# Designs tried in a protein design run: peptides against a protein of PDB entry 3C2G. Part 41

Target 1, 209 residues: chain A of PDB entry 3C2G
Amino acid sequence: IRTFDLLGLLLHDSDAIDGFVRSDGVGAITTVVQYPNNDLIRAGCKLLLQVSDAKALAKTPLENILPFLLRLIEIHPDDEVIYSGTGFLSNVVAHKQHVKDIAIRSNAIFLLHTIISKYPRLDELTDAPKRNRVCEIICNCLRTLNNFLMMWIPTPNGETKTAGPNEKQQVCKFIEIDILKKLMSCLSCEGMDTPGLLELRSTILRSFI

## One batch from the design tools (peptide; made by RFdiffusion4, then SolubleMPNN)

Design b2_p13_3_s1 (from b2_p13_3, 5 letters changed)
Fold by OpenDDE base, seed 5:
Structure b2_p13_3_s1 (fold): chain B 209 residues (1-209), chain A 13 residues (1-13)
Amino acid sequence: as target 1 above (209 residues)
Amino acid sequence: SPEEIRRRTEELF
C-alpha cells in the first residue's frame, strides 16, 4: 500500500509516468492487486488511474492486463475501485483501436451496463460525496461507451468496422427504461459531464440510424 | 432496433 502511495507521489509529471509505463509499471500493479487485500486493490487501481493517459500505453501490450482489470471491476463492490478502473478504461481506450478491440471482446460494453445498473438514480442520492463519485463513474462509463460506438460510425471513405450482433444487442440494453431513467437523472445533477452525455446521444444516433 | 434506439434516445435528450 505505502509503495503505491509513494509511487503516486513520484509520478508527478508526464515523463515520470511514461517512464513507469515503459518499465511495465501497469503490469507490475496488476500483478500486485491480485493479492486479496481491498486496500491494496484500491491503492493499485488509483495508481492505474494516475498513469492511464500515458502516451507509452500505446506501445504497452494490454491483452492480459485489460481483461483482468475488467473482471476486477465486475466483481469488486468498492466505488473507489470502480471509479479508478472505469477511469483507467476510459483513458486507455481513447485513440487506441487495438485497446478498444481488447476491451470489447472482453465484454466491456456489458460491464458498463452492469455498472450503471448497479447504482441508483443520482437524484435519489442525498449524500453529496457519494452522488459526485457515482456521477464520475457514470461519466467514465458513458465516455468509454462513446469511444466504442465511434468505431462503428461510417467514415466518408467507406471503411468502417461494423458492430457484431452481440455488440449491437449489448448497446441496445442502454435504451432499457430503467437505464434511460437513470441517464435522465444525470442531466439535472451538478458535476455531470453534460457535453459528454450529449456527445454520446449524437454517437448513438449516428451509429444505429 | 435502430429505430427504437433513435426514438428512445430522442426522448432521453
Scores: peptide ipSAE 0.006, ipTM 0.313, DockQ to the pose 0.023
Fold by OpenDDE base, seed 2:
Structure b2_p13_3_s1 (fold): chain B 209 residues (1-209), chain A 13 residues (1-13)
Amino acid sequence: as target 1 above (209 residues)
Amino acid sequence: SPEEIRRRTEELF
């Protein structure tokens, strides 16, 4: 735990973060968070989130790391772990087609739906810190989904991947009434990235029209 | 042992 806190204090600039990632720092963290210590897992996932925008991640093999992280955020009960893990996922898939493909093959779309489904509506949460954390988790999930959907939007240059039937079916679950009610509750949350949610709405419409 | 590895890891971090 202390080592992750110290590393977090050293990783304040982009060059240090990139150096850590090039030195297999992500692999090291993922090895450590395999141990059944919740404080260690929380600290490790927080550090993963901190390095999740590193340019060096584009050259990092994520074939083993990403499926492991997806399994962790599927089963772990701690919202801080889910927040950090979904934040890492949303950042690591950004602008990286090969990482999106790994995530999708690892059932990430369904997992995002599962995560959103397990939380109550934000208007049912009376504790403001808990509500804000759940809001951030849902935002991370939606940002990740948006990044996936953008792959299937027709570009003027005619080169678009088509979503498979399974991926389409998994995406269609996000327009279920219970999910939509949760998404609407997020729009009422203070500090919510309303532009990002509106972008997702636009992306969904463009993907299915 | 897995338990000793876990213990040492918990001490390190």
Scores: peptide ipSAE 0.020, ipTM 0.504, DockQ to the pose 0.029; fails the geometry check
Fold by OpenDDE base, seed 4:
Structure b2_p13_3_s1 (fold): chain B 209 residues (1-209), chain A 13 residues (1-13)
Amino acid sequence: as target 1 above (209 residues)
Amino acid sequence: SPEEIRRRTEELF
């Protein structure tokens, strides 16, 4: 725990973060968070979030790391772990086709739906810190979904990947009325990336046309 | 180093 806190204090610049990632820092954290200590898991996932935009992640083998993290955020009850884990996922899949492919093969689309489904509507949350954290988690899930859907949108360069039938079925769950109500509730939260949510809406609509 | 952090954490368990 203290070591992760100290690392989090040192990893504020992009060069230090890239150095940590090149030294298999993400692998080291994922090894450590396998231990049944919630404080350690929370601290480790927070550190993962801090390094999640590192350029060095494009060269990091994530085949063992990403499925493990997905399983962790599937089963762990702590919102801070879910926040950090979904934040890491949303950043690590950005602009990295091979990472998107690993996540999708590891049932990430269904997991994102499961995470959104487990939380109440934001208007039912009276505690402002809890409401804000839940909103951030939902937005991390939606940003990740947007990153997946963008792979299946025709690019000017003619490279279109087609979503498999299972992936399409999993994406269709996000247009369920209860999910849509939760998504719309996020637009009413202060400080939310409203442009990003509108982009996702556009991407979803384009994926079903 | 990440390796040293891993090693020290593994020693705690």
Scores: peptide ipSAE 0.018, ipTM 0.537, DockQ to the pose 0.036
Fold by OpenDDE base, seed 3:
Structure b2_p13_3_s1 (fold): chain B 209 residues (1-209), chain A 13 residues (1-13)
Amino acid sequence: as target 1 above (209 residues)
Amino acid sequence: SPEEIRRRTEELF
């Protein structure tokens, strides 16, 4: 724990972060967070979020790391772990087709639905810190989903990947009435990425669904 | 094992 806090203080610039990632820092964190200590897991996932936009991640093999982190988010009830993990996911899949493919094969679409389903509507949360954290988690999920759907939007040139039947089925879960009600509640919530939500809506309308 | 994970953690940090 203390070591992760110290590392978090040292990793304050992009060069330090990129250096840490090049030295297999992500692999080191993922080894440490396998220890059954919730505070350690929380600190490790926070550090993963901090390095999640590093340029060196494009050269890091994520085939073993990403499925592990998705499973950790799935089983861990802690909002801080879910926040950090969904933040990491949303950043690491950005502009990286190979990483998107790993995430999708690792059931990430279903996980995003599970996470959104877990939380109440934002308008039902009276505690501002809790509401803000949940809002951030939902935004991370929606941004990640948008990044996945963008792969399957038909282009005029016909060079579009097609989603498999399982992926289509999992995406269709986001148009369930209970999910739609939650997403609608987000539009009026302070701190919600309303532009991102509207972008996702546009992406869904243009997607393979 | 949890013990081996602990040992490896202590070696890394």
Scores: peptide ipSAE 0.017, ipTM 0.547, DockQ to the pose 0.027

Design b2_p13_3_s2 (from b2_p13_3, 6 letters changed)
Fold by OpenDDE base, seed 4:
Structure b2_p13_3_s2 (fold): chain B 209 residues (1-209), chain A 13 residues (1-13)
Amino acid sequence: as target 1 above (209 residues)
Amino acid sequence: SPEAIRERTEQLF
């Protein structure tokens, strides 16, 4: 725990973060968070979030790391772990086709749906810190999903991949009534990307139904 | 190094 807290205090500049990532720092954290200690898992996932936008991640093999992290955020009950893990996922898949492919093969689309499904509507959360954290988790999930959908949206100048039938079915779950009610509750949340959420919904309705 | 960090973190567990 203390070591991750100290690392989080040292990794404030992009060069230090890139140096840590190039030295397999992400692999080291993922090894340590396999221990059944919630404080250690929380600290490790927070550190993963802090390095998740590192340029060096484009050259880091994530084939073993990403499926492990996805399993962790599937089973772990702590919102701080879910926040950090979904934040890491949203950043690491951005602009990285190979990483998107690993995440999708590891059932990430369904996992994002499961994460949103386990939380109540934001208007039912009276505790402001809890409500804000749940909003941030949902935003991380939606940003990750949008990054996946971009692979399948036709661009004027490129060959687009086609989503498989399983991926299409998993994407369509985000327009189910209970999910839509939860997503609508986020529109009043401070820091919610309301245009992005509406665009996501429109993309699902136009391209996946 | 990440290895030294891992080792020290494992010792604190």
Scores: peptide ipSAE 0.017, ipTM 0.541, DockQ to the pose 0.040
Fold by OpenDDE base, seed 3:
Structure b2_p13_3_s2 (fold): chain B 209 residues (1-209), chain A 13 residues (1-13)
Amino acid sequence: as target 1 above (209 residues)
Amino acid sequence: SPEAIRERTEQLF
């Protein structure tokens, strides 16, 4: 645990972060967080989040890392793990078509829906730290989903990947009334990614219905 | 194995 905190302090600039990632630092963290210790898993996922925007990740094989992380988020009920893991996912898929494809094949769309579905409405959360953390998790989910959806938006040049029927069905679940009510409850939260929510809604309505 | 992960983890911390 302390080692991850110390590493996080040393990773204070983009070059140090890129150096860590090039040295298989992400693979090292993912190995360590397989140990069944919640505090260790939290610390490791937090460190993953800190390096998740590294340019070196574009050259890092993620075929084993992403499915593992997605499974970890699926089975671990800890908000801090879910926050860090969804934050990592949202950053790592950004501008990386190959990484998006790995995540989607690993059932990421359904997982994001499951995460949002498990949380209460934000207006039902009286504890401000808890409410803010849940809001951040939902924002991470929205950002990740929007990053997936952009693959299937028609471009002016007519080049677009078509979403499969399963992916389309999974995307359409985000416009179900109970999910929409949860997402709309986030509008009352300070720091909500309101643009991301509106983008999601607009993209689904225009391209998936 | 869980044991090998434990040993490697104990070496890191």
Scores: peptide ipSAE 0.017, ipTM 0.566, DockQ to the pose 0.029
Fold by OpenDDE base, seed 5:
Structure b2_p13_3_s2 (fold): chain B 209 residues (1-209), chain A 13 residues (1-13)
Amino acid sequence: as target 1 above (209 residues)
Amino acid sequence: SPEAIRERTEQLF
């Protein structure tokens, strides 16, 4: 725990972060968070979030790391772990087609739906810190999902991967009435990624129906 | 149906 806090203080510049990632720092964190200690898991996921935009991640093999992290987020009830883990996921898949493919094969689309589905409507959350954290988690999920959907949007050059039938079905779950009502409750939240929500809606309606 | 879901989505957003 203290080691992750100290590492987080030292990893304050892009060169230090890239150096940590090149030294298999992400693999080291994922090894440590396998211990059944909630404080350790929370601290490790926070450090993962801090290094999640590193340029060196484009060269890091994530085939074993991402499935583990996705499973950790799936089974862990802690909002701080989910926040950090979804934040990491959203950053690590950005502009990296291979990483998107790993995440999708690891059932990430369904996981994102599960995460959004488990939280109450934001208008039912009276505690502002809790509401804001849940809002941030949903924003991370939306950003990640939009990054996945971009793989299946027709490009001007005509080369588009088609979503498989399972992926298409999982994407269509985000337009079911119960999930839509929940996502609409986010529009009243200060700091909501309203553009990301509108992009999700527009993309599903145009490309997946 | 996808059409009914689309229509309902357009009503909500």
Scores: peptide ipSAE 0.000, ipTM 0.285, DockQ to the pose 0.020
Fold by OpenDDE base, seed 2:
Structure b2_p13_3_s2 (fold): chain B 209 residues (1-209), chain A 13 residues (1-13)
Amino acid sequence: as target 1 above (209 residues)
Amino acid sequence: SPEAIRERTEQLF
């Protein structure tokens, strides 16, 4: 735990972060967070989030790391772990088609839906810190989903992949009434990207129905 | 195994 906190203090600049990632730092953290200690898992996932925008991640093999992280955020009860893990996922898939493909093959779209589904409506959360964390988790999920959807939106060059039938079905779950009610409850949350959420909904309705 | 994870953790920390 203290080692992760110390590493987090040392990794304050982009060059240090890139150096850590090039040295298999992400693999090291993912090895450590397999230990059944919630404080260690929390600290490790927080450090993963801190390095998740590193340019060096474009050259890091994530085939073993992403499926593990997806399983962790599926089963772990701690919102801080879910926040850090979904934050890592949203950043690591950004601008990296091969990483998006790994995540999607690992059932990430359905997992994002499951994560949103497990939380109550934000208007039912009276505790402001809890409500804010749940809001941030949902934002991370939606940002990740948007990054996936971008693969299937036609580019001006006419080159687009088509979503498979399973992926299309999983994307369509985000427009189901129960999910929409939860997402609508986020529109009143301070710090929610309301324009981005509405754009995401519009994209699903135009391209996936 | 939990033991192998512990040993690897002890090597890193």
Scores: peptide ipSAE 0.018, ipTM 0.565, DockQ to the pose 0.027

Design b2_p13_3_s3 (from b2_p13_3, 6 letters changed)
Fold by OpenDDE base, seed 1:
Structure b2_p13_3_s3 (fold): chain B 209 residues (1-209), chain A 13 residues (1-13)
Amino acid sequence: as target 1 above (209 residues)
Amino acid sequence: SPEEIRKRTEQLF
């Protein structure tokens, strides 16, 4: 715990962050957070989020790291772990096709749906800190999902990948009535990524129906 | 194993 807090204080510039990532710092964190201590897991996931935009991650093998992180956020009912983990995921998949492919093979689409489905409506949360954290988690999920969906959208330049039947089915779960009602309840909430929500809906309706 | 994880964790600190 204290080591992650100290590392977080030292990793305040891009060069230090890139240096940590090049030294297999992400692998080190993922090893430590396998220990059954919730405070340690929270601190480790927070540090992962802090380094999640590092340029050096483009050269880091994530085949073992991403499946582990996805499993971690699946089994931990902790908002801080889920926030940090979905934040890491949303940043690490950005502009990295190979990382998107690893996450999708590791059932990330279904996991994102599960996360959103488990939270109450934002308008039912009276505690502002809790509501804001849940809003941020949902925004992280939407940003990640939109980053996956763009792989299957026709672009003027290059071969469009087709979504497999399983991926298509998992994406279509985001237009089921119960999840739509929940997502619609988020549109009026302060801090909601309304563009990201509208993009998700539009993309599913245009390309996956 | 939990014991192997503990041992690896102790080596990182």
Scores: peptide ipSAE 0.017, ipTM 0.550, DockQ to the pose 0.026
Fold by OpenDDE base, seed 3:
Structure b2_p13_3_s3 (fold): chain B 209 residues (1-209), chain A 13 residues (1-13)
Amino acid sequence: as target 1 above (209 residues)
Amino acid sequence: SPEEIRKRTEQLF
């Protein structure tokens, strides 16, 4: 725990972060967070978030790391773990088609739906710190989803991959009544990624119905 | 095992 906090203080610039990632720092964190200690898992996931935009991640094999992280988020009810993990996911899939493919094969779309579904409506959260954290988690989920959906949007000049039937079904869950009511409750919340929510809605309606 | 995981963790940190 304390070691992760100290590392987080040292990893304050892009070169230090890239150096850590090149030194298999993500693999090291992934090994440590296998220990059954919630505080250690929180600290490790927070450190993963801090390095999640590193350029060196494009050269890091994520085939084992990403499924592990997705499973960790799935089994931990901890908001801090979910925040850090969804933040990591949203950053690591950005501009990386192969990483998106790994995440999707690892059931990430359904996991993101499950995460959004488990939280109360943001308008029902009176505690501002809790509301803000849940808002950030939902924004991370939306950003990740939009990053997935863009793979299947026809571009005028490119062969677009078609979403498989399972992926289509998983995406269509985001237009079900219960999830829509929850997402609509987010529109009035300060700090919500309203553009990301509108993009998700628009993309599903245009390309998946 | 949890003990092996602990030992690995202690070797890294």
Scores: peptide ipSAE 0.017, ipTM 0.565, DockQ to the pose 0.027
Fold by OpenDDE base, seed 4:
Structure b2_p13_3_s3 (fold): chain B 209 residues (1-209), chain A 13 residues (1-13)
Amino acid sequence: as target 1 above (209 residues)
Amino acid sequence: SPEEIRKRTEQLF
């Protein structure tokens, strides 16, 4: 815990973050968070979030790291772990096709649905800190989903990947009425990325046309 | 032991 807190204080500079990632810092964190200590897991996932936009991650093998993190988020009930883990996921898949493929093969789409499904509507949350944290988690999930769906949208100048039948079925769960009601509640949340939610809506519609 | 490694890791991190 103390080492993660100290590292979090030192890793504010982009060169330091890239240096940490090049030194297998992400692999080191994922090794440490295998121990069943909730405070350690929380601190480790928070540190992962802090380094999740590092340029050096494009050269880091994530085949063993990403499935482990997805499993950690799946089994851990802690909102801080889910926030940090979904934040890491949303950043690490951005602009990295190979990382998106690893995440999708590791059941990430279904996991995002499970995360959104477990939380109440934002308008039912009276505690402002809890509501804001849940809003941020949902935003991370939606940004990640948008990043996946963009791979299957025809571009004029690129090879379009086709979503498999399982991926299509998993995406269809996001248009279920209970999920849609939860997503609609996000539009009234202060600090919600409304443009990002509208982009996702457009991306979903284009994926089904 | 795995338990000693766990305990030491919990103290360091």
Scores: peptide ipSAE 0.022, ipTM 0.515, DockQ to the pose 0.029; fails the geometry check
Fold by OpenDDE base, seed 2:
Structure b2_p13_3_s3 (fold): chain B 209 residues (1-209), chain A 13 residues (1-13)
Amino acid sequence: as target 1 above (209 residues)
Amino acid sequence: SPEEIRKRTEQLF
């Protein structure tokens, strides 16, 4: 735990973060968070989030790391772990087609739906810190989903991938009535990325409707 | 052992 906190203090600039990632720092953290210690898992996932925008991640093999992290956030009940894990996912898939493909093959779209589904509506959360954390988790999920859907939007001059039938079916779950009610509750929450939610809506319409 | 690895890991972090 203390080692992750100290590393987090040292990794305050982009060059240090890139140096850590090039030295297999992400692999080291993912090895450590396999142990059943909640404080260790929380600290490790927080450090993963801190390095998740590193340019060096574009050259890091994520084929083993990403499926493991997806499984961790699927089974772990701690909102801090889910926040850090979904934050890592949203950043690591950004501008990296190969990472998006790994995540999608690892059932990430369905997992994002599962995560949103397990939380109550934000308007039902009376505790402001809890509500804000849940809001951030949902924002991370929506940003990740948007990053996936953007792959399937036709561009005038580009070969676009077509979503498979399974991916399309998984995306269609986000327009189910219960999910839509939850997403609508996000629009009234202070600190919600309302522009990002509206962008996702536009992206869904452009990709599948 | 997995338990010894866990214990050492918890001491480091």
Scores: peptide ipSAE 0.020, ipTM 0.535, DockQ to the pose 0.029; fails the geometry check

Design b2_p13_3_s4 (from b2_p13_3, 5 letters changed)
Fold by OpenDDE base, seed 1:
Structure b2_p13_3_s4 (fold): chain B 209 residues (1-209), chain A 13 residues (1-13)
Amino acid sequence: as target 1 above (209 residues)
Amino acid sequence: SPEEIRERTEKLF
């Protein structure tokens, strides 16, 4: 725990972050967070989020790391772990096709649906800190999903990856009435990434038409 | 095992 807090204080610039990632720092964190201590897991996932935009991650093999993180956020009920983990996921898949493919093979689309389904409507949350954290988690999920769906949109260069039937079925779950009601409640919430939600809606529609 | 995880963790610090 203390070591992750100290590392988090030292990793305040892009060069230090890239140096940590090049030294297999992400692999080191994922090894440590396998220990059954909730505070350790929280601290480790927070540090993962802090380094999640590192340029060096484009050269890091994530085949073992990403499935482990997805499993961690699946089994942990902790909002701070889910926040950090979905934040890491949303950043690490950005502009990295191979990382998107690893995440999708690791059932990430279904996991994002499960996470959104777990939380109540934002308008039912009276505690502002809790509501804001849940809002951030949902935004991370939506941004990640949008990044996946963009792979299946026709580009001018003619390379259309087609979503498999399983992926299409998993995406269809996001248009279920209970999910749509939750997403509509997000649009009315202060601090929601309304542009990101509208972009996702547009991307979903373009993926099925 | 939890013991192997502990041992690996202890080697990192």
Scores: peptide ipSAE 0.018, ipTM 0.531, DockQ to the pose 0.026
Fold by OpenDDE base, seed 5:
Structure b2_p13_3_s4 (fold): chain B 209 residues (1-209), chain A 13 residues (1-13)
Amino acid sequence: as target 1 above (209 residues)
Amino acid sequence: SPEEIRERTEKLF
């Protein structure tokens, strides 16, 4: 635990972060967070989030790491773990087709829906810190979904991957009224990037029209 | 095993 905090302090620049990732730092954290200690899992997932935008992740084998992380955020009850894990997922899939393919094969689309469905409506959360954290988790899930949807948007060059029938059906669940209400309720959260959330909403809705 | 993970954790962290 303390070592993750110390590592987080040392990983303050992009070169240090890239150096850590090139040294299999993500694999090391993933090994450590398999220990049944919630404080260790929380600290490790927080460190994963801190390195999740590293350029070196494009060269990191994630075939074993991503399925493990997806399973962790499926079953773990702690919102801080879910926040860090969904944040990591949203960043790591960005601009990386190979990583998107691993995540989708690992049932990530369904998992994102499950996570959003797990939380109550934000208007039912009276605790502002809890409400904001839940909103951030939902936003991380939706951002990840948007990154998947972008693969199926026709490019001018005519090469478009088509979503499989299962993926399309799983994506269609995000237009359920309860999911849309949760998305809309995020706009009332303090400290949220409201313009970014509105853009994300528009992109998601356009993917279904 | 949880014990192996603990030992790795103690050695690395």
Scores: peptide ipSAE 0.017, ipTM 0.553, DockQ to the pose 0.030
Fold by OpenDDE base, seed 2:
Structure b2_p13_3_s4 (fold): chain B 209 residues (1-209), chain A 13 residues (1-13)
Amino acid sequence: as target 1 above (209 residues)
Amino acid sequence: SPEEIRERTEKLF
């Protein structure tokens, strides 16, 4: 735990972060967070989030790391782990087609739906810190999903991949009535990524229906 | 194994 806190303090600039990532720092963290200690897992996932926008991640093999992190998020009920993990996911898939493909093959779309589905409506959360954290998690999920969906949006000058039948079915779960009601409850919450939610809705309606 | 994970963790911290 203390080592991750100290590393987090040292990794305050982009060059230090890139140096850590080039030195297999992400692999080191993922090895440590396999230990069944919640505080250690929280600290490790927080450090992963801190380095998740590193340019060096474009050259890091994520084939083993990303499926492991997705499984960690799936099995941990901890909001701090889920926040950090979904934050990492949203950043690491950005502008990286190969990483998006790894995440999608690892059932990330369904996991994002499961995460949103398990939380109560934001308007039902009376504790402001809890509500804000859940809002941030949902925003991370939406940003990640939008980053996936853009792969299947036709561009005027580009060959676009077509979503497979399973991926299409998983995306269509985000327009089911129960999930829509939950996402609509987020629109009234301060700090919600309303543009991201509207983008998701528009993309699904235009490209997947 | 849990033991290997523990040993590796103890070496890192």
Scores: peptide ipSAE 0.020, ipTM 0.555, DockQ to the pose 0.027
Fold by OpenDDE base, seed 3:
Structure b2_p13_3_s4 (fold): chain B 209 residues (1-209), chain A 13 residues (1-13)
Amino acid sequence: as target 1 above (209 residues)
Amino acid sequence: SPEEIRERTEKLF
């Protein structure tokens, strides 16, 4: 814990972050967070979020890291872990086709659906800090999902990958009535990525039905 | 094992 807090205090600039990532810092964090200690897991996931946009991640093998993080988010019902983990996921998949493929093979689409489904409606949350954190988590999930969907959207100038039948089925779960009601309850919430939600809906309706 | 993870962690930090 103290080491992660200290590292988080040292990683203030992009060069330090890139240096940490080049030194297998992400692998080190993922090794440490295998301990059954919630405070350690929170601190480690927070540090992962801090380095999640590092340029050096483009050269880091994520085949072992990303499945582990997805499993960690799945088994730990902790808002701080889920926030940090979905934040890391959303950043690390951005503009990286190979990382998107690893995440999708690791059941990330279904996990994102599960996360959104488990949280109450934002309008039912009276505690502002909790509501804001849940809003951020949902936004991270939506951003990640939109980043996945863009791989399968036909563009006029390129060969697009076709979504497999399993991926298509997992994406279609986001248009089921219960999840739609949940997502619609977010549209009026301050801080919600309303454009991202509308983009998701539009993309699913146009390309996945 | 948790012990191996501990030993590896102690070597990294």
Scores: peptide ipSAE 0.014, ipTM 0.514, DockQ to the pose 0.026

